# Peptides against a protein of PDB entry 6JX3, part 15

Target 1, 85 residues: chain A of PDB entry 6JX3
Amino acid sequence: AEFRLRPEISVAQTDYGMVLLDGRSGEYWQLNDTAALIVQRLLDGHSPADVAQFLTSEYEVERTDAERDIAALVTSLKENGMALP

## One batch from the design tools (peptide; aimed at target 1 S57)

Design b2_p18_3_s1 (made by RFdiffusion4, then SolubleMPNN; from b2_p18_3, 7 letters changed)
Fold by OpenDDE base, seed 3:
Structure b2_p18_3_s1 (fold): chain B 85 residues (1-85), chain A 18 residues (1-18)
Amino acid sequence: as target 1 above (85 residues)
Amino acid sequence: GKRPYVRPRIRRLGTLEV
């Protein structure tokens, strides 16, 4: 399924990195650079496979690790109420 | 030529009054 943020979630770009804000609860989360990069590409319509290929091409990471890291991040975003299931 | 890789992380910062 398409990766999407929940409708109450807003994205803020700060000097500390990407922040996701829940406009209903007020809870907010900071993403490190890699997490922000992954989220940005997913929101732009790239598949997890596309993102894994991008990561292995640009960074010192193996394909298996990239795939696992992307999956874990997506799961975390869903579990913490930021992304739609 | 490839850049150092840091695993993705998210961190809860807190709650703002909304």
Scores: peptide ipSAE 0.728, ipTM 0.911, DockQ to the pose 0.941
OpenDDE base, seeds 1, 2, 4, 5: peptide ipSAE 0.727, 0.726, 0.725, 0.727; ipTM 0.911, 0.912, 0.911, 0.911

Design b2_p18_3_s2 (made by RFdiffusion4, then SolubleMPNN; from b2_p18_3, 6 letters changed)
Fold by OpenDDE base, seed 3:
Structure b2_p18_3_s2 (fold): chain B 85 residues (1-85), chain A 18 residues (1-18)
Amino acid sequence: as target 1 above (85 residues)
Amino acid sequence: SRKPYVRPSITRLGTLEV
């Protein structure tokens, strides 16, 4: 269950944060700081469980909430055509 | 000493001509 972006998606770092650009459709999406952090760690090979542990250690969030937020983000990225199923 | 937490979010900015 490796997290990967679709081949047509490019990552850009902007003054407004991480942006994902679809090179085929031209659609682009901004990630807030938390979303960018999650995506970066997943792309680096960390599991969702690893990311949840990281979030709870660094931020004022409960494990259950972190896990739910990670899952919801991954689902959104897949549904919006940024991440592979 | 943990930082304030903000839920992750994504926002569609628009479409670039390709």
Scores: peptide ipSAE 0.732, ipTM 0.912, DockQ to the pose 0.948
OpenDDE base, seeds 1, 2, 4, 5: peptide ipSAE 0.731, 0.731, 0.731, 0.732; ipTM 0.914, 0.914, 0.913, 0.913

Design b2_p18_3_s4 (made by RFdiffusion4, then SolubleMPNN; from b2_p18_3, 6 letters changed)
Fold by OpenDDE base, seed 3:
Structure b2_p18_3_s4 (fold): chain B 85 residues (1-85), chain A 18 residues (1-18)
Amino acid sequence: as target 1 above (85 residues)
Amino acid sequence: SKRPYVRPSITRLGTLEV
């Protein structure tokens, strides 16, 4: 279950944070710092479990909340056409 | 010594002409 962006999605780093651009539709989305961190780690090959462990070790968040937040973000990225199913 | 946590979020900014 590898996390991957759709081929038409480009990543840009802006003064406002990470932005994902759909090269076909032109739609673009801003990620906040936490979302960008999660996406970066997933794209680097870390599992959702790895990311949850990282979040709980560095931030004031419980494991269960971290896991739910990661899952919800991944779902949103898929539903909004940014990540592959 | 952990940092404050903010839930992840995404925001649609708009559409660029392609």
Scores: peptide ipSAE 0.729, ipTM 0.911, DockQ to the pose 0.945
OpenDDE base, seeds 1, 2, 4, 5: peptide ipSAE 0.728, 0.727, 0.727, 0.729; ipTM 0.912, 0.913, 0.911, 0.912

Design b2_p18_4 (made by RFdiffusion4)
Pose (drawn by RFdiffusion4):
Order: structure tokens, then C-alpha cells, then sequence
Structure b2_p18_4 (pose): chain A 85 residues (1-85), chain P 18 residues (1-18)
């Protein structure tokens, strides 16, 4: 249940936002503010459920949408090689 | 180093609660 980045992934905070770099493939990605917030919280050890609660308390988003959006982001992170399965 | 990511991973924009 622990969200983990793949070992070759590095992170940078920049003026454009959070960036993830794959040291092996050289692919690098930009996360928007909400994506960065979700990833940071997941890396802290919070569950996706915790993050959904946070998002609904802080932003104008329904819980159901928050859960789906978190799930889609995590799926995308795995699909694109940033997060371990 | 300051640079924009080559690709994007995004969550829809949310408005912050007042």
C-alpha cells in the first residue's frame, strides 16, 4: 500500500513546479500544483484516502472526484515509469 | 538548476476553498 518512486527517479522544485527525472531513460516530467501536492503527500506515507480527504478539505473538489483523480495520477505515474507498481 | 519538464503529469485544476 506504500507509494514509492522508482529508484532512478530524482525530484526538483523549480519555478515551473515539481519536476521528476528518470536517470536511466532521461525522461523528465513536470507535475502541476495538485499533482505535486498528491505525490508529496503519498511520499510522506499518507494513503490515497488521506490525500483525498486533504484535497476535499482544501480545494473545491468532491471526494469522489478526488479519489478518482488521485488514482488516475498514481496510475499515470506507474504507467510512465516514475512509480513502482 | 531551473528548467521546465519535457512532459506533463497533471491533475485537473482545483480552486482553493475561501
Amino acid sequence: as target 1 above (85 residues)
Amino acid sequence: SNFKGKHSLEVPHYHRRP

Design b2_p18_4_s1 (made by RFdiffusion4, then SolubleMPNN; from b2_p18_4, 10 letters changed)
Fold by OpenDDE base, seed 1:
Structure b2_p18_4_s1 (fold): chain B 85 residues (1-85), chain A 18 residues (1-18)
Amino acid sequence: as target 1 above (85 residues)
Amino acid sequence: MNFRGGRRIEVPRLRPRP
């Protein structure tokens, strides 16, 4: 399944990095740099596997840890009502 | 819409390869 944000969620770029905004509730979530990078790449159509490969190539991280970080982030975004199931 | 309830979502910080 392709990663997608829920329709009510918008992306804003701020001085503090990427923010996800819920236009219905008014809630928002600030992403740290790594989370923002992952979300951007997923939204651009890269698979979790593509993103993991990117992270291991660009950063000092093992493939297993990159995959875990991506999965945990995706789960968090879904559970917090930002991403579609 | 005025946004509220800001929370932080973090992935462990990664170090760029040299």
Scores: peptide ipSAE 0.592, ipTM 0.865, DockQ to the pose 0.525
OpenDDE base, seeds 2, 3, 4, 5: peptide ipSAE 0.587, 0.589, 0.591, 0.592; ipTM 0.865, 0.864, 0.867, 0.864

Design b2_p18_4_s3 (made by RFdiffusion4, then SolubleMPNN; from b2_p18_4, 10 letters changed)
Fold by OpenDDE base, seed 1:
Structure b2_p18_4_s3 (fold): chain B 85 residues (1-85), chain A 18 residues (1-18)
Amino acid sequence: as target 1 above (85 residues)
Amino acid sequence: MNFRGKRRIEVRELRPRP
């Protein structure tokens, strides 16, 4: 299934980077650059495998590390109520 | 609308390939 944010979650760009905002609870999550990069590509319709290939081609990271970090981020976003399961 | 309870979501910093 495609990666999607929950309906109540909005993306904002700030001086401190990408922020995910929960319009219902008022909670927000600030993403660092790597997390923001992954989330943007997933939201653009790239698969986790596509994102891993992108990261390993553009950055000094091994494929296994990229895949693990992407999977962990996606899990975190789902478990923290930002992304749909 | 005020937002609160900021949490930081971080993935390891990556260095661009030359």
Scores: peptide ipSAE 0.636, ipTM 0.869, DockQ to the pose 0.537
OpenDDE base, seeds 2, 3, 4, 5: peptide ipSAE 0.631, 0.629, 0.632, 0.635; ipTM 0.870, 0.861, 0.870, 0.868

Design b2_p18_4_s4 (made by RFdiffusion4, then SolubleMPNN; from b2_p18_4, 11 letters changed)
Fold by OpenDDE base, seed 4:
Structure b2_p18_4_s4 (fold): chain B 85 residues (1-85), chain A 18 residues (1-18)
Amino acid sequence: as target 1 above (85 residues)
Amino acid sequence: MNFRGRKEITVPELKPRP
């Protein structure tokens, strides 16, 4: 399934990184650099497998760890109401 | 639009390869 943000979520860039803004609740979630990188690539249409390959090629991380990090992030974004199921 | 609650979502930080 394609990764998509919920319609009430907006993306903003701040001095401290990417922020996801919830227009209904008024809450916002700041992403650290790695999370922002993953989200950006997913929103650009890359698959989780594409993102894992990108991470392992550009950063000092093992494939298994990259895959786990991506999966955990996607789950968190869905559970916290930022991404569609 | 006003935003009142900040939270953080993190993934373990990665070190760029040389």
Scores: peptide ipSAE 0.569, ipTM 0.852, DockQ to the pose 0.542
OpenDDE base, seeds 1, 2, 3, 5: peptide ipSAE 0.525, 0.552, 0.540, 0.557; ipTM 0.817, 0.831, 0.821, 0.826

Design b2_p18_5 (made by RFdiffusion4)
Pose (drawn by RFdiffusion4):
Structure b2_p18_5 (pose): chain A 85 residues (1-85), chain P 18 residues (1-18)
Amino acid sequence: as target 1 above (85 residues)
Amino acid sequence: TARDELQAARRALREALA
């Protein structure tokens, strides 16, 4: 249940926002503010459920939407090689 | 965690300002 980045992934905080770099493929990605917030909290060891609760308490989003959005982001991070399955 | 503490502090500041 632990969210983990793949070992070759590096992270940078920039003026554009959070960036993930794949040191093997050379692909690099930009995360928007919400995506960065979710990833940071997941890396802290919080569950997706914890993050959904945070998002609904901090932002104008329903819990159901927050859960789906978190799940989609995590799926995308896995699909694009940033996160371990 | 330190991140949770900072997020809680920012929330408390926003509530005080509102």

Design b2_p18_5_s1 (made by RFdiffusion4, then SolubleMPNN; from b2_p18_5, 5 letters changed)
Fold by OpenDDE base, seed 5:
Structure b2_p18_5_s1 (fold): chain B 85 residues (1-85), chain A 18 residues (1-18)
Amino acid sequence: as target 1 above (85 residues)
Amino acid sequence: SARDAELAARRALRRALA
């Protein structure tokens, strides 16, 4: 249940937003601001349920949509080798 | 919303350009 980045992944803040860099392959991915917010909160130890509640409180988004977006992002991060399974 | 605009403008997870 714990969300963690892979050990080879570094987080960088750029003028364009949060970037995740794979120090081994050199691949890097940019997160939009919503995705960055989700990742930051997950890394801080908040549960996906916590994050969904947070999103619905900050934006005009339904709980179901927030949950789906979080799940999709986590899946993408795992599939692209940035987050531990 | 700001969130919706952000999602529309940029992919949530995008390969960054070198």
Scores: peptide ipSAE 0.141, ipTM 0.747, DockQ to the pose 0.034
OpenDDE base, seeds 1, 2, 3, 4: peptide ipSAE 0.031, 0.138, 0.138, 0.035; ipTM 0.629, 0.763, 0.741, 0.638

Design b2_p18_5_s2 (made by RFdiffusion4, then SolubleMPNN; from b2_p18_5, 5 letters changed)
Fold by OpenDDE base, seed 3:
Structure b2_p18_5_s2 (fold): chain B 85 residues (1-85), chain A 18 residues (1-18)
Amino acid sequence: as target 1 above (85 residues)
Amino acid sequence: SARDAELAARRALREALE
């Protein structure tokens, strides 16, 4: 399925970084620059494979490491109620 | 990792906004 945030989640840019806010519970999560980049590209419609290629091109990281990081982030966002399953 | 940063940053942001 396409990566998608839950309807109650709002995205905001702050001085502390990208923030995902749950409008129902009031809980929020901040993303570091790498996580924000991944989320932004996924929301723009890029596939995890596209994002992995982008990361390996922009940073000196191995493809397998990029893929694992993306998968872990997506899983975390789903488990923490930010992204749809 | 990017995932680990979520929890740490959440706490830091909460403290900064309070």
Scores: peptide ipSAE 0.038, ipTM 0.578, DockQ to the pose 0.031
OpenDDE base, seeds 1, 2, 4, 5: peptide ipSAE 0.023, 0.027, 0.025, 0.025; ipTM 0.559, 0.584, 0.534, 0.565

Design b2_p18_5_s4 (made by RFdiffusion4, then SolubleMPNN; from b2_p18_5, 9 letters changed)
Fold by OpenDDE base, seed 4:
Structure b2_p18_5_s4 (fold): chain B 85 residues (1-85), chain A 18 residues (1-18)
Amino acid sequence: as target 1 above (85 residues)
Amino acid sequence: SPRDAALAAERELRRALE
């Protein structure tokens, strides 16, 4: 399924990194660089598998670790009310 | 890990959205 942010979530770029803001509650989260990269690629339509391959090619990480990180991040974003189920 | 690293940047975000 397509990764999507909840409609009330806005994305902003700051000097400190990517921020996700809930326009209704005012809650916001600043993503670290890796998380931001993952989110950006997912929002661009890349699959988790695509992103995992990208991470392994860009950084010194194992494929399995990349896959786990992506899955964990996606789950976290859903649980934190930022991404749609 | 990506899922653990979240920071607050309220003032910077506010400026970015203005």
Scores: peptide ipSAE 0.039, ipTM 0.591, DockQ to the pose 0.030
OpenDDE base, seeds 1, 2, 3, 5: peptide ipSAE 0.043, 0.038, 0.032, 0.036; ipTM 0.587, 0.642, 0.576, 0.578; seeds 1, 5 fail the geometry check

Design b2_p18_6 (made by RFdiffusion4)
Pose (drawn by RFdiffusion4):
Structure b2_p18_6 (pose): chain A 85 residues (1-85), chain P 18 residues (1-18)
Amino acid sequence: as target 1 above (85 residues)
Amino acid sequence: SLKGKHSLDVPEYKPRPR
């Protein structure tokens, strides 16, 4: 249940936002503010459920949407090689 | 500053007014 980045992934905070770099493939990605917030909280050890609660308390988003959006982001992070299955 | 080549985005949300 622990969200983990793949070992070759590095992170940078830039003027454009949070960036993930795959040191093996050389692919690098930009996360928007909400995606960065979700990833940071997941890396802290919070559950997706915790993050959904945070998002609904801080932003104009329904809990159901927050859960789906978190899930889709995590799926995308796995699909694109940033996060371990 | 380094800009990401690709994007992994979550839909934009508005902060709840306080």

Design b2_p18_6_s1 (made by RFdiffusion4, then SolubleMPNN; from b2_p18_6, 10 letters changed)
Fold by OpenDDE base, seed 1:
Structure b2_p18_6_s1 (fold): chain B 85 residues (1-85), chain A 18 residues (1-18)
Amino acid sequence: as target 1 above (85 residues)
Amino acid sequence: GLRGAGSISAPALRPRPR
């Protein structure tokens, strides 16, 4: 299924990188550069498989590790209430 | 007000040499 943020979540760019802001609770989460890159590509409509291919092409990471990192990140975003199930 | 809840991270990656 398509990766989507929950409707109350906004993306903000800060001096320290990408932040996801919950407009209801006021909580926000700072993303590191790798997480931000993955989230941006997912939000642009790339599948996790597409993103894994991108990562292995551009960075020194194996396909299996890229797939695991993406899956773990998506799970974290869902569990922390930022992404829709 | 706004409050920082934490961080969401993925492992840092090294760009492949061009």
Scores: peptide ipSAE 0.702, ipTM 0.915, DockQ to the pose 0.576
OpenDDE base, seeds 2, 3, 4, 5: peptide ipSAE 0.700, 0.284, 0.697, 0.699; ipTM 0.915, 0.812, 0.914, 0.914

Design b2_p18_6_s2 (made by RFdiffusion4, then SolubleMPNN; from b2_p18_6, 10 letters changed)
Fold by OpenDDE base, seed 1:
Structure b2_p18_6_s2 (fold): chain B 85 residues (1-85), chain A 18 residues (1-18)
Amino acid sequence: as target 1 above (85 residues)
Amino acid sequence: GLRGAGSITAPALRPRPR
Protein backbone atom coordinates (compact mmCIF):
# COMPACT_ATOMS: atom_id res chain seq x y z
CA ALA B 1 0.00 0.00 0.00
CA GLU B 2 1.03 3.61 -0.50
CA PHE B 3 2.80 5.30 2.39
CA ARG B 4 0.84 8.30 3.63
CA LEU B 5 0.92 10.47 6.71
CA ARG B 6 -2.23 11.01 8.71
CA PRO B 7 -4.00 14.23 7.74
CA GLU B 8 -3.24 15.92 11.07
CA ILE B 9 0.51 15.40 10.65
CA SER B 10 2.65 18.20 9.27
CA VAL B 11 6.22 17.94 8.06
CA ALA B 12 8.77 20.58 8.97
CA GLN B 13 12.24 20.73 7.49
CA THR B 14 14.56 22.44 9.95
CA ASP B 15 18.26 23.01 10.35
CA TYR B 16 18.08 20.49 13.17
CA GLY B 17 16.43 17.82 11.01
CA MET B 18 12.97 16.73 9.97
CA VAL B 19 10.12 17.11 12.44
CA LEU B 20 6.67 15.58 12.27
CA LEU B 21 4.01 17.60 14.09
CA ASP B 22 0.59 16.35 15.17
CA GLY B 23 -1.66 19.37 14.92
CA ARG B 24 -4.35 17.77 17.05
CA SER B 25 -2.35 16.52 20.02
CA GLY B 26 0.42 19.09 19.83
CA GLU B 27 3.06 16.39 19.94
CA TYR B 28 6.01 16.45 17.61
CA TRP B 29 8.67 13.91 16.76
CA GLN B 30 12.18 14.53 15.57
CA LEU B 31 13.66 12.24 12.94
CA ASN B 32 17.31 11.42 12.58
CA ASP B 33 18.98 11.71 9.20
CA THR B 34 18.33 8.16 8.07
CA ALA B 35 14.69 8.20 9.09
CA ALA B 36 14.19 11.57 7.42
CA LEU B 37 15.75 10.32 4.20
CA ILE B 38 13.49 7.29 4.08
CA VAL B 39 10.36 9.29 4.90
CA GLN B 40 11.20 11.94 2.32
CA ARG B 41 11.58 9.38 -0.43
CA LEU B 42 8.42 7.55 0.55
CA LEU B 43 6.47 10.81 0.56
CA ASP B 44 7.94 11.64 -2.84
CA GLY B 45 6.24 8.52 -4.16
CA HIS B 46 9.06 6.02 -4.15
CA SER B 47 8.11 2.50 -3.18
CA PRO B 48 9.83 0.74 -0.29
CA ALA B 49 11.64 -1.33 -2.89
CA ASP B 50 12.81 1.85 -4.61
CA VAL B 51 14.03 3.23 -1.31
CA ALA B 52 15.88 0.04 -0.47
CA GLN B 53 17.63 0.15 -3.83
CA PHE B 54 18.51 3.78 -3.27
CA LEU B 55 19.95 3.11 0.18
CA THR B 56 22.11 0.22 -0.94
CA SER B 57 23.41 2.26 -3.85
CA GLU B 58 24.23 5.41 -1.92
CA TYR B 59 25.19 4.02 1.49
CA GLU B 60 27.20 1.19 2.97
CA VAL B 61 24.22 -0.97 3.84
CA GLU B 62 23.15 -4.42 2.70
CA ARG B 63 19.83 -4.93 0.94
CA THR B 64 18.35 -6.99 3.76
CA ASP B 65 19.30 -4.36 6.32
CA ALA B 66 17.86 -1.57 4.18
CA GLU B 67 14.61 -3.45 3.79
CA ARG B 68 14.43 -4.09 7.51
CA ASP B 69 15.20 -0.45 8.34
CA ILE B 70 12.42 0.75 6.07
CA ALA B 71 9.90 -1.74 7.41
CA ALA B 72 10.77 -0.94 11.02
CA LEU B 73 10.49 2.79 10.39
CA VAL B 74 7.12 2.48 8.69
CA THR B 75 5.88 0.34 11.55
CA SER B 76 7.11 2.90 14.07
CA LEU B 77 5.39 5.74 12.23
CA LYS B 78 2.13 3.83 12.18
CA GLU B 79 2.38 2.81 15.83
CA ASN B 80 3.08 6.39 16.89
CA GLY B 81 0.07 7.66 14.97
CA MET B 82 1.90 9.51 12.24
CA ALA B 83 1.30 7.28 9.22
CA LEU B 84 -1.95 5.83 7.97
CA PRO B 85 -2.31 2.07 8.46
CA GLY A 1 1.03 23.92 23.56
CA LEU A 2 3.53 21.94 21.58
CA ARG A 3 5.58 19.26 23.26
CA GLY A 4 8.35 17.04 22.08
CA ALA A 5 7.14 13.49 22.28
CA GLY A 6 10.32 11.77 21.24
CA SER A 7 12.41 10.70 18.30
CA ILE A 8 11.89 8.42 15.35
CA THR A 9 15.17 6.95 14.24
CA ALA A 10 16.69 4.49 11.83
CA PRO A 11 20.23 3.17 12.00
CA ALA A 12 22.82 5.68 10.84
CA LEU A 13 24.29 5.05 7.41
CA ARG A 14 27.68 5.82 5.96
CA PRO A 15 27.71 7.25 2.44
CA ARG A 16 29.54 5.25 -0.17
CA PRO A 17 32.51 7.06 -1.64
CA ARG A 18 31.85 8.74 -4.95
Scores: peptide ipSAE 0.710, ipTM 0.918, DockQ to the pose 0.553
OpenDDE base, seeds 2, 3, 4, 5: peptide ipSAE 0.710, 0.708, 0.709, 0.709; ipTM 0.918, 0.918, 0.918, 0.918

Design b2_p18_6_s3 (made by RFdiffusion4, then SolubleMPNN; from b2_p18_6, 10 letters changed)
Fold by OpenDDE base, seed 5:
Order: C-alpha cells, then sequence, then structure tokens
Structure b2_p18_6_s3 (fold): chain B 85 residues (1-85), chain A 18 residues (1-18)
C-alpha cells in the first residue's frame, strides 16, 4: 500500500532536521537524518523495496537490515499517529 | 534537538565510498 501521512500531519524543515507536526494535538517529532531520508523517499512515491535498494546502494548496509529499518520506521510512524495504516 | 520534540529515528548509515 502507498505510504501516506495522516491529513493532520505537516512536514517542516528546521535547523535540526525534518519535523512532523500534528496540527490537532500540537505534538511534533524530530526525525534523524536516516529517518528523514526514508520518509522523503516514501512520500515521493517510492516503495519500501525501492528505498531498501537505494539504501543498500548508497550506504554500507545489507538489504535485510535496510528492509528491517524501513519496516520498523513505518510501524513507528503509524503507531505514533503520523502515517495512515 | 528541538525543544519539546519527540524523536523518531532510524539507525545511522555510513555512505559507501565514491
Amino acid sequence: as target 1 above (85 residues)
Amino acid sequence: GLRGAREISAPELRPRPR
């Protein structure tokens, strides 16, 4: 399924990196560089498989680890109310 | 980090040498 943020979530770029803001609750989350990179690619329409291939080609990470990192991040974003299920 | 922000992270990665 397509990765999408919940409608109430906004993306902001700050001096500290990418931030996701919940316009309803006022909660916000700062993403580290790796998380931001993954989220950006997913939002651009790349599949998790695409992102995994990108990570393994550009970084010193094995495919299985990249896939796990992506899956864990997506799960976290969904559980924290940032991404649609 | 940003004051009041909660962190969402993925493991840091090392770029492959060019």
Scores: peptide ipSAE 0.683, ipTM 0.913, DockQ to the pose 0.715
OpenDDE base, seeds 1, 2, 3, 4: peptide ipSAE 0.679, 0.680, 0.681, 0.679; ipTM 0.911, 0.913, 0.913, 0.913

Design b2_p18_6_s4 (made by RFdiffusion4, then SolubleMPNN; from b2_p18_6, 10 letters changed)
Fold by OpenDDE base, seed 5:
Structure b2_p18_6_s4 (fold): chain B 85 residues (1-85), chain A 18 residues (1-18)
Amino acid sequence: as target 1 above (85 residues)
Amino acid sequence: GLRGARSISVRALRPRPR
């Protein structure tokens, strides 16, 4: 169950942070720093569990909260047509 | 934020002190 973006989605960096762009529709989404960090690690091949461990090690967040936030983000990216199911 | 962009956010996190 590898996390992957849809083929039409591109990643860009802006002055306001990471942006995901749909090359077909022209729609784009701005990610805040935490969301961008999670997406970057997932795209690098880390599992959600790996990312949760990373977050709890580097930041003041509980494991359960990290896991819920990652899951919610992944769901949002899928539902908004950015990530493959 | 970016004009025309939709926002996706996760709670801001504080780095653990080293």
Scores: peptide ipSAE 0.697, ipTM 0.911, DockQ to the pose 0.669
OpenDDE base, seeds 1, 2, 3, 4: peptide ipSAE 0.695, 0.692, 0.694, 0.694; ipTM 0.908, 0.909, 0.910, 0.910

Design b2_p18_7 (made by RFdiffusion4)
Pose (drawn by RFdiffusion4):
Structure b2_p18_7 (pose): chain A 85 residues (1-85), chain P 18 residues (1-18)
Amino acid sequence: as target 1 above (85 residues)
Amino acid sequence: SKKPYTPASSGLTLLGTL
């Protein structure tokens, strides 16, 4: 249940936002503010459920949408090689 | 007040390859 980045992933905070770099493939990705917030919280050890609660308390989003959006982001992070299955 | 929400599912963008 622990969200983990793949070992070769590095992170930078930039003027454009959070960036993830795959040190093996050389692919690098930009996360928008909400994606960065979700990833940061997941890396802190919070559950996706915790993050959904946070998002609904802080933003204008329904809990159901927050859960789906978190799940889709995590799936995308796995699909694109940034997060471990 | 709550902030407007921007979806994170569309928040991942490939910038390129080094």

Design b2_p18_7_s2 (made by RFdiffusion4, then SolubleMPNN; from b2_p18_7, 5 letters changed)
Fold by OpenDDE base, seed 4:
Structure b2_p18_7_s2 (fold): chain B 85 residues (1-85), chain A 18 residues (1-18)
Amino acid sequence: as target 1 above (85 residues)
Amino acid sequence: PKKPYVPASKGITRLGTL
């Protein structure tokens, strides 16, 4: 299914990376560079499989590890109230 | 050459509340 942020979440690009702000609670979160990259590509409409292929092409990571990392990130974003189920 | 991979799954840090 399509990856989407919750409507109350805003994205800000800072000198230190991507920040997500919850406009309702006021909570804000920093993403590391890899997480930001994955989120950006998912939001652009790439599938997790597409993103995994991208990661293995540019980074020292195996396909299975990339796929597991993407899935774990997505789960965390959903559980922390940033992404829609 | 491929770049070192830094895992994303632990790359979410709560900074606080505005």
Scores: peptide ipSAE 0.736, ipTM 0.940, DockQ to the pose 0.954
OpenDDE base, seeds 1, 2, 3, 5: peptide ipSAE 0.735, 0.734, 0.734, 0.735; ipTM 0.940, 0.940, 0.940, 0.940

Design b2_p18_7_s3 (made by RFdiffusion4, then SolubleMPNN; from b2_p18_7, 6 letters changed)
Fold by OpenDDE base, seed 5:
Structure b2_p18_7_s3 (fold): chain B 85 residues (1-85), chain A 18 residues (1-18)
Amino acid sequence: as target 1 above (85 residues)
Amino acid sequence: PKRPYVPASRGITRLGTL
């Protein structure tokens, strides 16, 4: 399924990295570099499989670990109200 | 050479509420 942020979520690039702001609740969240990279690629239309391949080609991570990490991140973003289910 | 991998799944930090 297509990865999308909820409409109330704004993305900001800060000196500390990518920040997601919920315009309704006011909650804001900082993403580490890897999370930001994954989110950016997913928002660009890459599949989780695409992202996993990218990660394994560029970073010291195995495919299974990358896939699990992506899935866990996506789940967290959905559960925290940042991404659409 | 490939770069060290820092997991993303625990890389979401709630900063606060505006």
Scores: peptide ipSAE 0.734, ipTM 0.940, DockQ to the pose 0.958
OpenDDE base, seeds 1, 2, 3, 4: peptide ipSAE 0.733, 0.733, 0.733, 0.734; ipTM 0.940, 0.939, 0.939, 0.939

Design b2_p18_7_s4 (made by RFdiffusion4, then SolubleMPNN; from b2_p18_7 with T6K S10E L14R)
Fold by OpenDDE base, seed 5:
Structure b2_p18_7_s4 (fold): chain B 85 residues (1-85), chain A 18 residues (1-18)
Amino acid sequence: as target 1 above (85 residues)
Amino acid sequence: SKKPYKPASEGLTRLGTL
């Protein structure tokens, strides 16, 4: 299924990187560089497999580790109410 | 040259509530 943020979530670019803001609760989260990159690519319509391929091309990370990291990030985003299930 | 990888799954920091 496609990756989507919940409707109440806004994306902001700050001096410290990407921030996700929940417009209902007011909670906001900062993403590190790789998390921001993954979220951006997923929102652009790339599959997790596409993103993993991209990560292994740009970073010192193995494919399996990249895939596991992407999955873990997505799970966290869903569990923290930022991404749709 | 490839860049060092910092895990994304560890890259969510709750900043607070507005």
Scores: peptide ipSAE 0.727, ipTM 0.938, DockQ to the pose 0.972
OpenDDE base, seeds 1, 2, 3, 4: peptide ipSAE 0.725, 0.726, 0.726, 0.725; ipTM 0.938, 0.938, 0.938, 0.938

Design b2_p18_8 (made by RFdiffusion4)
Pose (drawn by RFdiffusion4):
Structure b2_p18_8 (pose): chain A 85 residues (1-85), chain P 18 residues (1-18)
Amino acid sequence: as target 1 above (85 residues)
Amino acid sequence: PLPKPSRTLDVPTYTPRP
């Protein structure tokens, strides 16, 4: 249940936002503010459920949408090689 | 500084609660 980045992934905070770099493939990705917030909280050890609660308390988003959006992001992070399965 | 990436992993933009 623990969200983890793949070992070769590095992170930078930049003027554009949060960036993930794959040190092996050389691919690098920009996360928007909400994606960055979600990833940061997941890396802190919070569950996706915790993050959904946070998003609905802080932003104009329904809980159901927050859960789906978190799930889609995590799936995308795994699909693109940033996060471990 | 790093250049702006061409790849993104985005979540829809949410509006903050007042």

Design b2_p18_8_s1 (made by RFdiffusion4, then SolubleMPNN; from b2_p18_8, 10 letters changed)
Fold by OpenDDE base, seed 1:
Structure b2_p18_8_s1 (fold): chain B 85 residues (1-85), chain A 18 residues (1-18)
Amino acid sequence: as target 1 above (85 residues)
Amino acid sequence: MLPRPEKSLSVRELRPRP
């Protein structure tokens, strides 16, 4: 299914990079550039497979590594209450 | 000045292809 943030989560750009902010609690998570790139593309409607293809095309990374890292990030986003299951 | 986040999520830094 489509990757989506929970309704209370918003995206903000900071001097430290992309931040995902819980508008109710004020809790926030800072993403590094690679994580931000992945999240941006997922939110734009690209599948994890699409993102893996993008990463291997643009960066020096193996497909298996890209797929694993994307899956791990998605899992973390869901488990930490930022993304819908 | 923005305070540092309490939490972070990171993926390995990637090198752009030439």
Scores: peptide ipSAE 0.614, ipTM 0.843, DockQ to the pose 0.834
OpenDDE base, seeds 2, 3, 4, 5: peptide ipSAE 0.612, 0.609, 0.607, 0.611; ipTM 0.843, 0.836, 0.837, 0.843

Design b2_p18_8_s2 (made by RFdiffusion4, then SolubleMPNN; from b2_p18_8, 9 letters changed)
Fold by OpenDDE base, seed 1:
Structure b2_p18_8_s2 (fold): chain B 85 residues (1-85), chain A 18 residues (1-18)
Amino acid sequence: as target 1 above (85 residues)
Amino acid sequence: SLPRPSKSLSVRELKPRP
């Protein structure tokens, strides 16, 4: 299944980086650069496996570490009400 | 000055390959 944000969540760019804003509550989450990069690629339609391959190709990170980081981020996004299950 | 976010999500910073 494709990664998708919940309909009430919007993406915005601030001076401090990427944020995910809940249009109903006004709550928002600030993402650091690595998290933003992962989310952007997922939203572009890349699979977690694709993103892991991208990270290991472009950055000094091991495949298993990239996979764990991506999985943890996706879990957090779902559990905190930003991404659809 | 922008308001502080409600929360934050971070993944470890990565070093670009040369």
Scores: peptide ipSAE 0.637, ipTM 0.859, DockQ to the pose 0.782
OpenDDE base, seeds 2, 3, 4, 5: peptide ipSAE 0.632, 0.635, 0.631, 0.636; ipTM 0.858, 0.861, 0.852, 0.859

Design b2_p18_8_s3 (made by RFdiffusion4, then SolubleMPNN; from b2_p18_8, 11 letters changed)
Fold by OpenDDE base, seed 3:
Structure b2_p18_8_s3 (fold): chain B 85 residues (1-85), chain A 18 residues (1-18)
Amino acid sequence: as target 1 above (85 residues)
Amino acid sequence: SLPRPAKSISAPELRPRP
């Protein structure tokens, strides 16, 4: 399934980085630079495989590690109510 | 009313290739 945020979640850019805001609860989540990069590419329509290739090309990370990092982040976003299953 | 504290979502930091 395509990566999508839940409808109540909005994206904001702050002086401290990317933030995901829950418009219903008022809770917000601050993403570190790596997480923000991954989320931005996923939201732009890139597949996890595309993102892994991008990461390995631009950063000092192995493909297997990139894939695990992406999968773990997506899981976290789903479990914390930001992304749709 | 003070703003709510942010929670964090992180992925391992990466070093750019030269």
Scores: peptide ipSAE 0.657, ipTM 0.867, DockQ to the pose 0.618
OpenDDE base, seeds 1, 2, 4, 5: peptide ipSAE 0.657, 0.655, 0.653, 0.657; ipTM 0.867, 0.865, 0.864, 0.867

